# Ledger of designs, part 200: peptides against a protein of PDB entry 7RZF

Target 1, 358 residues: chain A of PDB entry 7RZF
Amino acid sequence: PFQEEHLKQLYKIVPIKDIRNLYVTFPIPDLQKYYKSNPGHYLGHLIGHEGPGSLLSELKSKGWVNTLVGGQKEGARGFMFFIINVDLTEEGLLHVEDIILHMFQYIQKLRAEGPQEWVFQECKDLNAVAFRFKDKERPRGYTSKIAGILHYYPLEEVLTAEYLLEEFRPDLIEMVLDKLRPENVRVAIVSKSFEGKTDRTEEWYGTQYKQEAIPDEVIKKWQNADLNGKFKLPTKNEFIPTNFEILPLEKEATPYPALIKDTAMSKLWFKQDDKFFLPKACLNFEFFSPFAYVDPLHCNMAYLYLELLKDSLNEYAYAAELAGLSYDLQNTIYGMYLSVKGYNDKQPILLKKIIEKM
Target 2, 358 residues: chain A of PDB entry 7RZF as posed
Amino acid sequence: PFQEEHLKQLYKIVPIKDIRNLYVTFPIPDLQKYYKSNPGHYLGHLIGHEGPGSLLSELKSKGWVNTLVGGQKEGARGFMFFIINVDLTEEGLLHVEDIILHMFQYIQKLRAEGPQEWVFQELKDLNAVAFRFKDKERPRGYTSKIAGILHYYPLEEVLTAEYLLEEFRPDLIEMVLDKLRPENVRVAIVSKSFEGKTDRTEEWYGTQYKQEAIPDEVIKKWQNADLNGKFKLPTKNEFIPTNFEILPLEKEATPYPALIKDTAMSKLWFKQDDKFFLPKANLNFEFFSPFAYVDPLHSNMAYLYLELLKDSLNEYAYAAELAGLSYDLQNTIYGMYLSVKGYNDKQPILLKKIIEKM

## One batch from the design tools (peptide; made by RFdiffusion4, then SolubleMPNN)

Design b2_p21_1_s1 (from b2_p21_1, 7 letters changed)
Fold by OpenDDE base, seed 2:
Formats: structure tokens, C-alpha cells, sequence
Structure b2_p21_1_s1 (fold): chain B 358 residues (1-358), chain A 21 residues (1-21)
């Protein structure tokens, strides 16, 4: 276990590759025994969220961060880490202290709101979907994985333990949140900008780094992180499928799309899946406008329109992705193309949201 | 994005060793 001397440390690491990364890490107890509630997954889902009011959304808005990953990681025997990892912009590299402040502001928001059972239920449902439709693993890899998992889970639960949540344990969520404090932080900044500014070499790989204590003033600043009104809990994910019924193949099913609607304003083709038998669909829409490509001005306006539309839909993109839905919007010579793909159950909801923004 | 248990954050083992040792 990490002693106090290992906490509140800053590592400046020189990478081989031209990368800029920040790792904010917290030693936490081994949570393996709590796999049925998986409090680290709950927190990882929220901290790693990419929707409106998320940590990532705010850090992106500042131009400091490109991507964010949050969650639990296995450590050495008897402990784990909770990690918040971000890809830094050049500007973000100059604002690491402020980035970490925002992280603690978000964590403080989670403390203030308390554990939410609906969020747990969402995680449970998402995991159930992932389990149900997981890709077929290669037998050798799968066997090795199972053998490894047998060390941690009862035999009867080995196949499901990684996915199925069973118990909402707000006490355990709060316990983990209590470990996510500035006094327990280990920070690593990875950047080539530290080249020639290091004083240590990693023994095994020769990686150059500098280790220093985080100043008490900085720790205090993070400890006094106020609630930032820009941070909000995610809204409920409306796109999570609940109906996985596969309709029987119609006797008159054609191997090619059949025209099922033909009007002056629209044509509709339909093809039933006869190969995969998944509760998934692909919706493709082509919109025609005589003005889309009539001149450079209209072309630019059409482009701008689509960019604005995409921007307006960005709030749904992450939630849709988590739920196994995706959409694509493209300009065409004739107008616009829209595609909606994934589980069919909630596609109408996503489609409605797209149309409402159009 | 959420970090899944078995996905390494980075491919560089050296960096990981420094951070987590």
C-alpha cells in the first residue's frame, strides 16, 4: 500500500512518442470483492462521461483537453488505482493545475449530489446489453481470460461477474469518493517539453523523469475546490435498448430493398435482415434540395448548416454511442445524407431528436 | 470515456511503471 510519502507527488515524464498526457491517480482499496456493486465503475461512468455538464465537456471548452478516460485500474496486490487520464493540448499543458482543480470540482459535485440509483441502473442496463451482444472471443484467449478470472470470482459467476451489476451500494460509492482527495493524489505529466529537465532515470526502460512534491499551496487550492455550476450530472440515457425482439423473416422478403412507399415527395425502400438476425437496423435518408449546390454561396450555406446541425446534436452523440447507436450527417451534391445505425429499439427517439434540430 | 479494467491507458510500459510503482 502507498504510504504518505508516495502521495501528493508529481511526476514529469519524457515520452518516446510525441504525446501530452496527464494522469491523475488515486490509490484506492481493492474493490474486487465488491464486483456486484462495482462502485469504481459507477464513478468511472460519471467522471469519464462526455455529455453536457461533464468534466470532459468543460475541459474541452477551455481548449485544454482533447480526450478523457476515467475509471478503476488494477494495482499491485491489495490495492487499486482510480485514474483520470486526459490528452492535453499545448495550452492544456500550461494549465495542469487548473485542469486538476476542475477534476476536484467535478468530484465535489458528485459528493454533493450523492449516489444516484438511476445512474447505477443505467450502468447495469448498459452492461447487460454489452454482455448480451459481446463479440465471440477466440477460444484460446477466452479460456485464458476465464482462467484468470477464476482467481477472483466464484465459478458460477465467472461468465457474468464482469458485466452484471446486482447491488446498489451508495456506501461503497461514497467510500471510493472519499479516497479521491487532493491529499491522496499522484500526478503524472507526460510531455517531451520535460526533455533536459529531468533528474531521474527509470531503471528498467531508461525513461527520464522528474519527481517532486506537489506544493502544499496547490494541494490546499484543490482541497478548497468550489462547486462549479457548469458541472452537472448526466441526463438519463434515453437510447438504451430494452427490446431485443427479432421479428421473423417475412415469406415475401426480398434479397434486395423493396420499394414500400412511392410518393411525389418521398420514396422508401426496405430490406429485412436475412443474415445477421440482430435487433439492429440501418436507416439511411437522402434529402434533395435544388438549392444545395446551385452556386458557391448556397454550397457554403449548406455546409455551414450541417456543421451547426452536427454541433447541436453533439449532446446526444455520446449517449447514443454508449447505447450502441450512431448517426452520420453528410453534405451531398443534391442536399444532405443522414444515417442512423445500431439497435433498432431506440432509433426512433434518436431520429426524432435529429429532426427536431433540423 | 470510462476506463475498462483490462485496457491499458498507454502502450508505454515504462510510463506505466513510473506512475504506478
Amino acid sequence: as target 1 above (358 residues)
Amino acid sequence: MELYKYKPLIDDEAILHIIFS
Scores: peptide ipSAE 0.226, ipTM 0.822, DockQ to the pose 0.441
Fold by OpenDDE base, seed 4:
Structure b2_p21_1_s1 (fold): chain B 358 residues (1-358), chain A 21 residues (1-21)
Amino acid sequence: as target 1 above (358 residues)
Amino acid sequence: MELYKYKPLIDDEAILHIIFS
């Protein structure tokens, strides 16, 4: 277990690769016994969220961070880590203290809002979908994985324990959230900019680093993190599938797309899935415009239009991805291409959102 | 994104060792 002397530490690490990373880590209790409620997953889902009002969204808007990962990681016996890891921009490397302040502001927002059962339910539903449609793993790897998991879970639950949430435990969520405090923080900054500025060498790999105590003044700044009005809980994910019905294969199903609609303004081809038998669909739209490539100006306008459209849809991209939906928009020499892929149940919702932004 | 239990954060084991030791 980390003693007080191991907390409030800053590590400046020289990487081999040209990377800029920030790790904000918190020792937390071993949550393995709480796998049915998985409070660390709840917090990881929110802290790692990428939608509007998320931590990542704000840090991106500042130009400080490119990517963010948040969640629990296994540690040694008796403890785990909660980690917030970000990919830093060059500018972000200069604003690490402010980045961490924003992290604590978001955490404070989570405290203020309290545990939300609907968020837990979304996590539960997402995990259920992931479990139900998990790709077939390689048998050897799967067996070895299961053997390892048997040390942690009852035999009867080994197959499901990682995915199935059963119990909403707001008390455990609060318990973990109470560990995410500045007084418990361990910070690591990974950057080549620390080359020649280190005084320690890691024993096993020879990695150069410097360890410093985080100044009390900085800790106090983080402890006094106010509510940043830019941070909001995510909205409900409308894209989570609930209907997984697979329609029977038609007797006259063709192995290739058949023309099922032919009008002056539109043609529609359809092929029923005869191979995978998944509740998934691929919707592909090709739009033809005589003006798309008529001259350089129109070409540039079409390009800019799609870029703006994509930008306007960013608010849905993460939620769609979590729900197993994706979309693609591309310029073509003839006009525009749109693709919507994934679980078929909520594709109409995503499609509607796209069309509303067009 | 959420960190899943079994996904390594980074490929650099040395960095991980420093952070979590």
Scores: peptide ipSAE 0.243, ipTM 0.831, DockQ to the pose 0.450
Fold by OpenDDE base, seed 5:
Structure b2_p21_1_s1 (fold): chain B 358 residues (1-358), chain A 21 residues (1-21)
Amino acid sequence: as target 1 above (358 residues)
Amino acid sequence: MELYKYKPLIDDEAILHIIFS
């Protein structure tokens, strides 16, 4: 367990690689016994969210952060960490205090909104999907993993315990949120900019670092984090599949795509899956325009159009990805290519969103 | 992104040791 002397510390670390990272870490109780509710997963899902009104969305809009990861990590025996890790821009490196303020503003938003059962249900559903369609792990790795987790889970639950959420425990969510406070923070900044400004060397790897106490004034600023109106809870993920029915293989199933529609304006090819037997589909659309590659101006306009389209779809990208859906948009010499891949159930919804932005 | 779904981008064991020791 971390003593008070280990809290409110700032570590400035010199990396070997040219990376800029910020780690905001909180010691938390061991949550292993609460695997059925997994409050750390709930919080990691929200804090790590990438949709509109998310922590990442705001920090990206400021130009301070490229990526964000949030969640629990195993520590030593008897405790865990909650971590918010961000990839910093050069500008972000200058605004670390403000970045962390925004983190606490988001956490404060979570406190103000309180635990949401619908969010828990989404996490449960996503985990159920992941479990159901988990690729067959290599037997050796799987056996070793199971053997390792047998110490933590009842034998009957060992296969499912990592994935199945069963109990909504708002009390445990609040308990973890209460640990995500400035007085409990450990901050690490990783940047080559600290080279020659360090006074300590890590014993195992020789990594150079400096350790400093975070000033009480800074802690107070973070403690007084107000509600930032830019932060919002995510909307419900409309892309989470619920229907996993695999249609029977048709007697006339062809080994290659068959032309099933041929009109003056469109051709449709279809191939039923005869190999994977997953409730997944790949929708590929080729749009042909005689103007797409007619001259450099049209090429540039087509490029810009696609970039704008991609940007406009960014609000759906993360939710789709979480739900096992993806899309791809590419310029071609003939026009544009669109691909929608993943679970078939909600592909029409994603496709509709794409078309509405076109 | 949530930490559980993705291997932590923390490839540097040294950095991890400093932060979590």
Scores: peptide ipSAE 0.249, ipTM 0.836, DockQ to the pose 0.451; fails the geometry check
Fold by OpenDDE base, seed 1:
Structure b2_p21_1_s1 (fold): chain B 358 residues (1-358), chain A 21 residues (1-21)
Amino acid sequence: as target 1 above (358 residues)
Amino acid sequence: MELYKYKPLIDDEAILHIIFS
């Protein structure tokens, strides 16, 4: 276990690649025994969320961070890490202290709201979907993985234990959340800007770095992180599929898309899946406009329109992705292309959201 | 991103070793 001397440390690391990254890490207890409740996943889901009111949304709005990942990682024997990892912009590199302050503000928001059973239920449902429709892993990799997990799970649960949540344990969520404190933090900043400013070399790889204690004043600032009104829990994910019925193959199913509707304003082709037999669909829409590419001005306007449309849909993009839905919007020489893919159950909801923004 | 298991944005073993050693 990390002793006090290993906490409140800042590592400035020189990468080989031109990258800017921040790692905010917290030693946590080994949570493996709590796999049925998986409190680390609950927290990773919220901290790593990308929707409105999320940590990432705020950090992006300031131009400091491009991407954020949150979650638990296995450590050495008897402990784990909770990690918040962000890709920093050039400006973000100058605001690391403020970025971390926002992290603690979000964590404080989670404390204030307390564990939410509905969030746990969404995690459970998402995991169930992921398990049910897990792509067939390569046999060798799968066998090795199973062999590894057999050490941790009962034989009867080995196949499901990584995915199936069974128990809502708010006490364990709070326990892990209590470890996500400034006094328990290890920070690493990765940037070429530290070249020539390091005093240590990692023994195995020769990576240059500097290690220093985080000033007590900075720790105190983070400890006094207030509630930031910009941070909110995510809304319920309306895109999580609940119906997985596979329709029987029609007797007259064609190997190619068949024209099933032909009107002056629209043509519709349909092909039933005859190969995969998944509760998934691909909806593809091509919109034709005589005005889309009449001249360079109209072309640019059409491009700008789609960019604005995409931006307006960002609030749904992450929730849809989590639920196994995706959409794509592209300009074409004739107008616009829209694609909606994934589980068929909630595709109409996503499609409606897109159309309402058009 | 939500991860079932943490995946670093950067797959650099050296960096990870420093952070988690």
Scores: peptide ipSAE 0.235, ipTM 0.826, DockQ to the pose 0.535

Design b2_p21_1_s2 (from b2_p21_1, 7 letters changed)
Fold by OpenDDE base, seed 1:
Structure b2_p21_1_s2 (fold): chain B 358 residues (1-358), chain A 21 residues (1-21)
Amino acid sequence: as target 1 above (358 residues)
Amino acid sequence: MKLYKYKPLIDDEAILHIIFS
């Protein structure tokens, strides 16, 4: 376990590649025995959330961060890490202290709200979907993975243990949250801007870095992180599929799309899946407008409209993605193309949301 | 579907070694 001397440390690391990354890491107890509740997954889901009121949403709004990943990682010698990792903008590199302050503000929000059973249930449902429809892994990689996890799980649970949540354990969530404190932090900043400013070389790879203690005043600033009113728990994900019924193949199923509706204003083609037999669908819409490309002005207006439409749909994009739904909007020379793909159960909900914004 | 297993944004063993050693 990391002793106090290993905590509150800042690492400035020179990468080979031109990258800017921040790693905020917390030593945590080994949570492997709690795989049925997986409190680290719960926290990773919330901290790594990309929806409105999320940590990433705020950091993006400031232009400091491009992407964020949160979650647990296996450590050495029977401990784990909880990690918040962000891709920094050039501006974000100048605001690392404030970025970390926002991380602690979000963590403080999670403490204030307490563990939410509905969030756990969503994680459970998402994992169940992911397990049920997991793509066939390459046999060699899968075997090696199973061999590795056999050390941790009962044989009968080995296939499911990584995915299936069974027990809501608010006590364990709170226990992990209690480890996500400034006094327990290890920070690494990765940037070429530290070239020539390092004093250590990593023995195995020759990576140049500097290690320094985080100033007590900075630690105190993070310890006094207030509740930021911009941070909110996510709303319920309405796109999580619950119906996985596969409709039987129709006797007259065609190998090609059949025209099933033909009107003056619309044509509809349908093809039933005859290959994959998944509870998934692809909805493709082509909208035709005589005004879309009449002249450069109309073309630019159509482009701008679509960009604004995409922006207005961003609030749903992440939730849809998590639920295994996706949408695409494109300008065409004739108008607009819309595609909705993924599990069929909640596609009508996503489609309705899109149409309501059009 | 994003399984919320932590994956570093960068796959650099050297960097990871420094952070987690």
Scores: peptide ipSAE 0.234, ipTM 0.796, DockQ to the pose 0.627
Fold by OpenDDE base, seed 4:
Structure b2_p21_1_s2 (fold): chain B 358 residues (1-358), chain A 21 residues (1-21)
Amino acid sequence: as target 1 above (358 residues)
Amino acid sequence: MKLYKYKPLIDDEAILHIIFS
């Protein structure tokens, strides 16, 4: 267990690769026994969210961070870690204290809002979908993985324990949030900029690093993290599939797309899935405009239009991705191409959102 | 689907060892 002397530490680490990363880590109790509620997953979902009002959205808007991952990691006996890991820009490397302040502001927002059962339900539903449609893993890797998991879970639950959430435990969520405090923080900054500025060498790998105590003034700044009005809980994910019905294969199903609608303004081709038998669809739309490529001005306008459209849809991109939906928008020499892929149940919702932004 | 298991952005065991030791 980390004693007080191991907390509030800053590690400056020299990587072999040219990378810039920040690790903000918190020792937490061993949550393995709470796998049915998995409070660390709940917090990882919110802290790692990429939608509007998320931690990542704000840090990206400032040009400090490219990517963010949040979640629990197994530790030694009796404890785990909660980790917030970000990829830093060059500018972000100069603003690490402020980045961490924003992390604590977001955590403070989570405390203020309290545990949300609907968020837990979304996590449950997403995990259920992931489990149900998990790709066939390679048998050898799967067996080895299961063998490792058998040490942690009852035999009857080994296959499902990693995915199935069963119990909403707001008390455990609050308990973990109470550990995500500045007084419990361990910070690691990974950058080549620390080359020649280190005083320690890691024994096993020879990695050069420096260890410093985080100044009490900095800890106090983080402890006094206010509610940043830019941080909001995510909205409900409307794209999570609930209907997984697979329609029977039609007797006259063709192995290629058949023309099912032919009008002066539209043609529609359809092919039923005869191979995968998944509740998924691929919708492809080609829009033809005689003006799209008539001259350089129109070409540039069409390009700018699509870029603006894509930007306007960014608010849905992450939620769609989480729900197993994706879209693609491209300029073509004839006009525009739109593709919507994934679970068929909520594709109409995503398509409607796209059309509303057009 | 992103399973919110922490996957480090960097699979550098050396870095991880320093952070978690």
Scores: peptide ipSAE 0.250, ipTM 0.808, DockQ to the pose 0.613
Fold by OpenDDE base, seed 5:
Structure b2_p21_1_s2 (fold): chain B 358 residues (1-358), chain A 21 residues (1-21)
Amino acid sequence: as target 1 above (358 residues)
Amino acid sequence: MKLYKYKPLIDDEAILHIIFS
């Protein structure tokens, strides 16, 4: 257990690789017994969200952060950590205090909104999808993993325990949020810029670092984190599949795509899946324009159009990806290519969103 | 875009040791 002397610490660490990372860590109680509610996963989902109004979206807009990961990590016996890890830009390295302020502003937003059962339900549904369609792990790795987790879960639940959320526990979410406070923070900044500015060496790996107490003034700034109006809870993920029905293989199923529609303006090819037997589809659209490659100006306009389209679709990208959907947009010499892939159930919704932005 | 990962991929054991010791 971390004593007060171990809290409010800043570590400046020299990496071997040219990386810039920030770790904002909080000691939390051991949540292993609460695996059915998994409050750390709930908070990690929100803190690590990449949609509009998310922590990452704001930090990216400022040019400070490239990626963000939030979640729980096992510690020593009897405690865990909640970690917010970000990949820093060069500019972000100069604004670490402000980045952490934004983290606490987002956490404060989560406190103000309170636990949301619909968010828990989305996490549950996403985990159920991930479990149901989990690729066959290599038997050796799987067995070793199961053997390791048998100590933590009932035998009947050991196969499902990591994925199945069963209980919405707002009390536990609030309990964890109460630990995500500036007075409990341990901060590590990882950058080569600290080379030659360190005074300690890690015993096991020889990693050079400096440890400093975070000034009380800085802690107070973070404690007084106001509600930033730019932060919003995510909207409901409309792309989460609910129908996993696999249609029976048609008797006339061809091994290759068959032309099922031929008109003056469109051709449609279809092939039923005869190999994977997954509730997934690949929709591929080729748009042909006689103007796409007629001259350099038209090529550049087509390129710019696609870049703008991609940018306009960015609001859906993360939610789609979480739900196991993806899209791809490419310029071609004949026009544009669009691909929508993943679970078939909500592909029409994503496709509609794409077309509405076109 | 890096998707939300349930377990933070901290590849550097040394960094982890410093932060969590």
Scores: peptide ipSAE 0.190, ipTM 0.782, DockQ to the pose 0.499
Fold by OpenDDE base, seed 2:
Structure b2_p21_1_s2 (fold): chain B 358 residues (1-358), chain A 21 residues (1-21)
Amino acid sequence: as target 1 above (358 residues)
Amino acid sequence: MKLYKYKPLIDDEAILHIIFS
């Protein structure tokens, strides 16, 4: 277990590759026995969320961070880590203290809101979808993985234990949140900018680094992290599929799209899936406008319109992606192209959201 | 964040060893 001397440490590490990364790590108890509730997954889902009011959204808006990953990692025997890992911009490298402040502000928001059963249910549902439709793993890799998992899970649960959430444990969520404090933090900054500024060499790989204590003033600043009004819990993901029914192949199913609607204003083609037999669909829309490409001004207006539309839909992009939905919008010479792909169950909801923004 | 087990953005064992040792 990490002693106090190992906490509140800053590592400045020189990478071989030209990368800029920040690791904010917290020693936590071994949570393996709590796999049915998986409080680390709950927190990772929220901290690693990419929707409006998320930590990543705010850090991106500042131009400091490109990507964020949050979650638990196995440590040495008897403990784990909770990690917030971000890809830093050049500007973000100059604002590491402020980035970490924002992390603690978000964590403080999670404490203030308390554990949410609906968020747990969302994680449960997403994991169930992921389990049901997981790709076929290579037998050798799968066997080795299972053999490793058998050390942690009962034999009867080994196939499902990584995915299936069963118990909402707000007490365990709070317990983990109580470990995500500045006094327990270990920070690593990875950047070539530390070249020639290091005083230690890692014994096994020769990686150059510097270790220093985080100043007490900085720790206090993080401890006094207020509620940032920009941080909000995610909204419920409306796109999570619940119906996975596969309709039987119609006797008159054609191997090519059939015209099922023909009007002055619209044509509709349909083809049933005869190959994959998945509860998925692809919706493709081509919109025609005589004004889309009539002159450079109209072309630019059409482009601007689509960019604004994409921006307005960005709030749904992450939630749709998590739920296995995607959309694409493109300008065409004739107007606009829209594609909606993924699980068919909630495609109408996503389509409605798109149309409401048009 | 994809729902998978935490994967660091950097798959560098040396860096990970410093951070987690």
Scores: peptide ipSAE 0.227, ipTM 0.809, DockQ to the pose 0.529

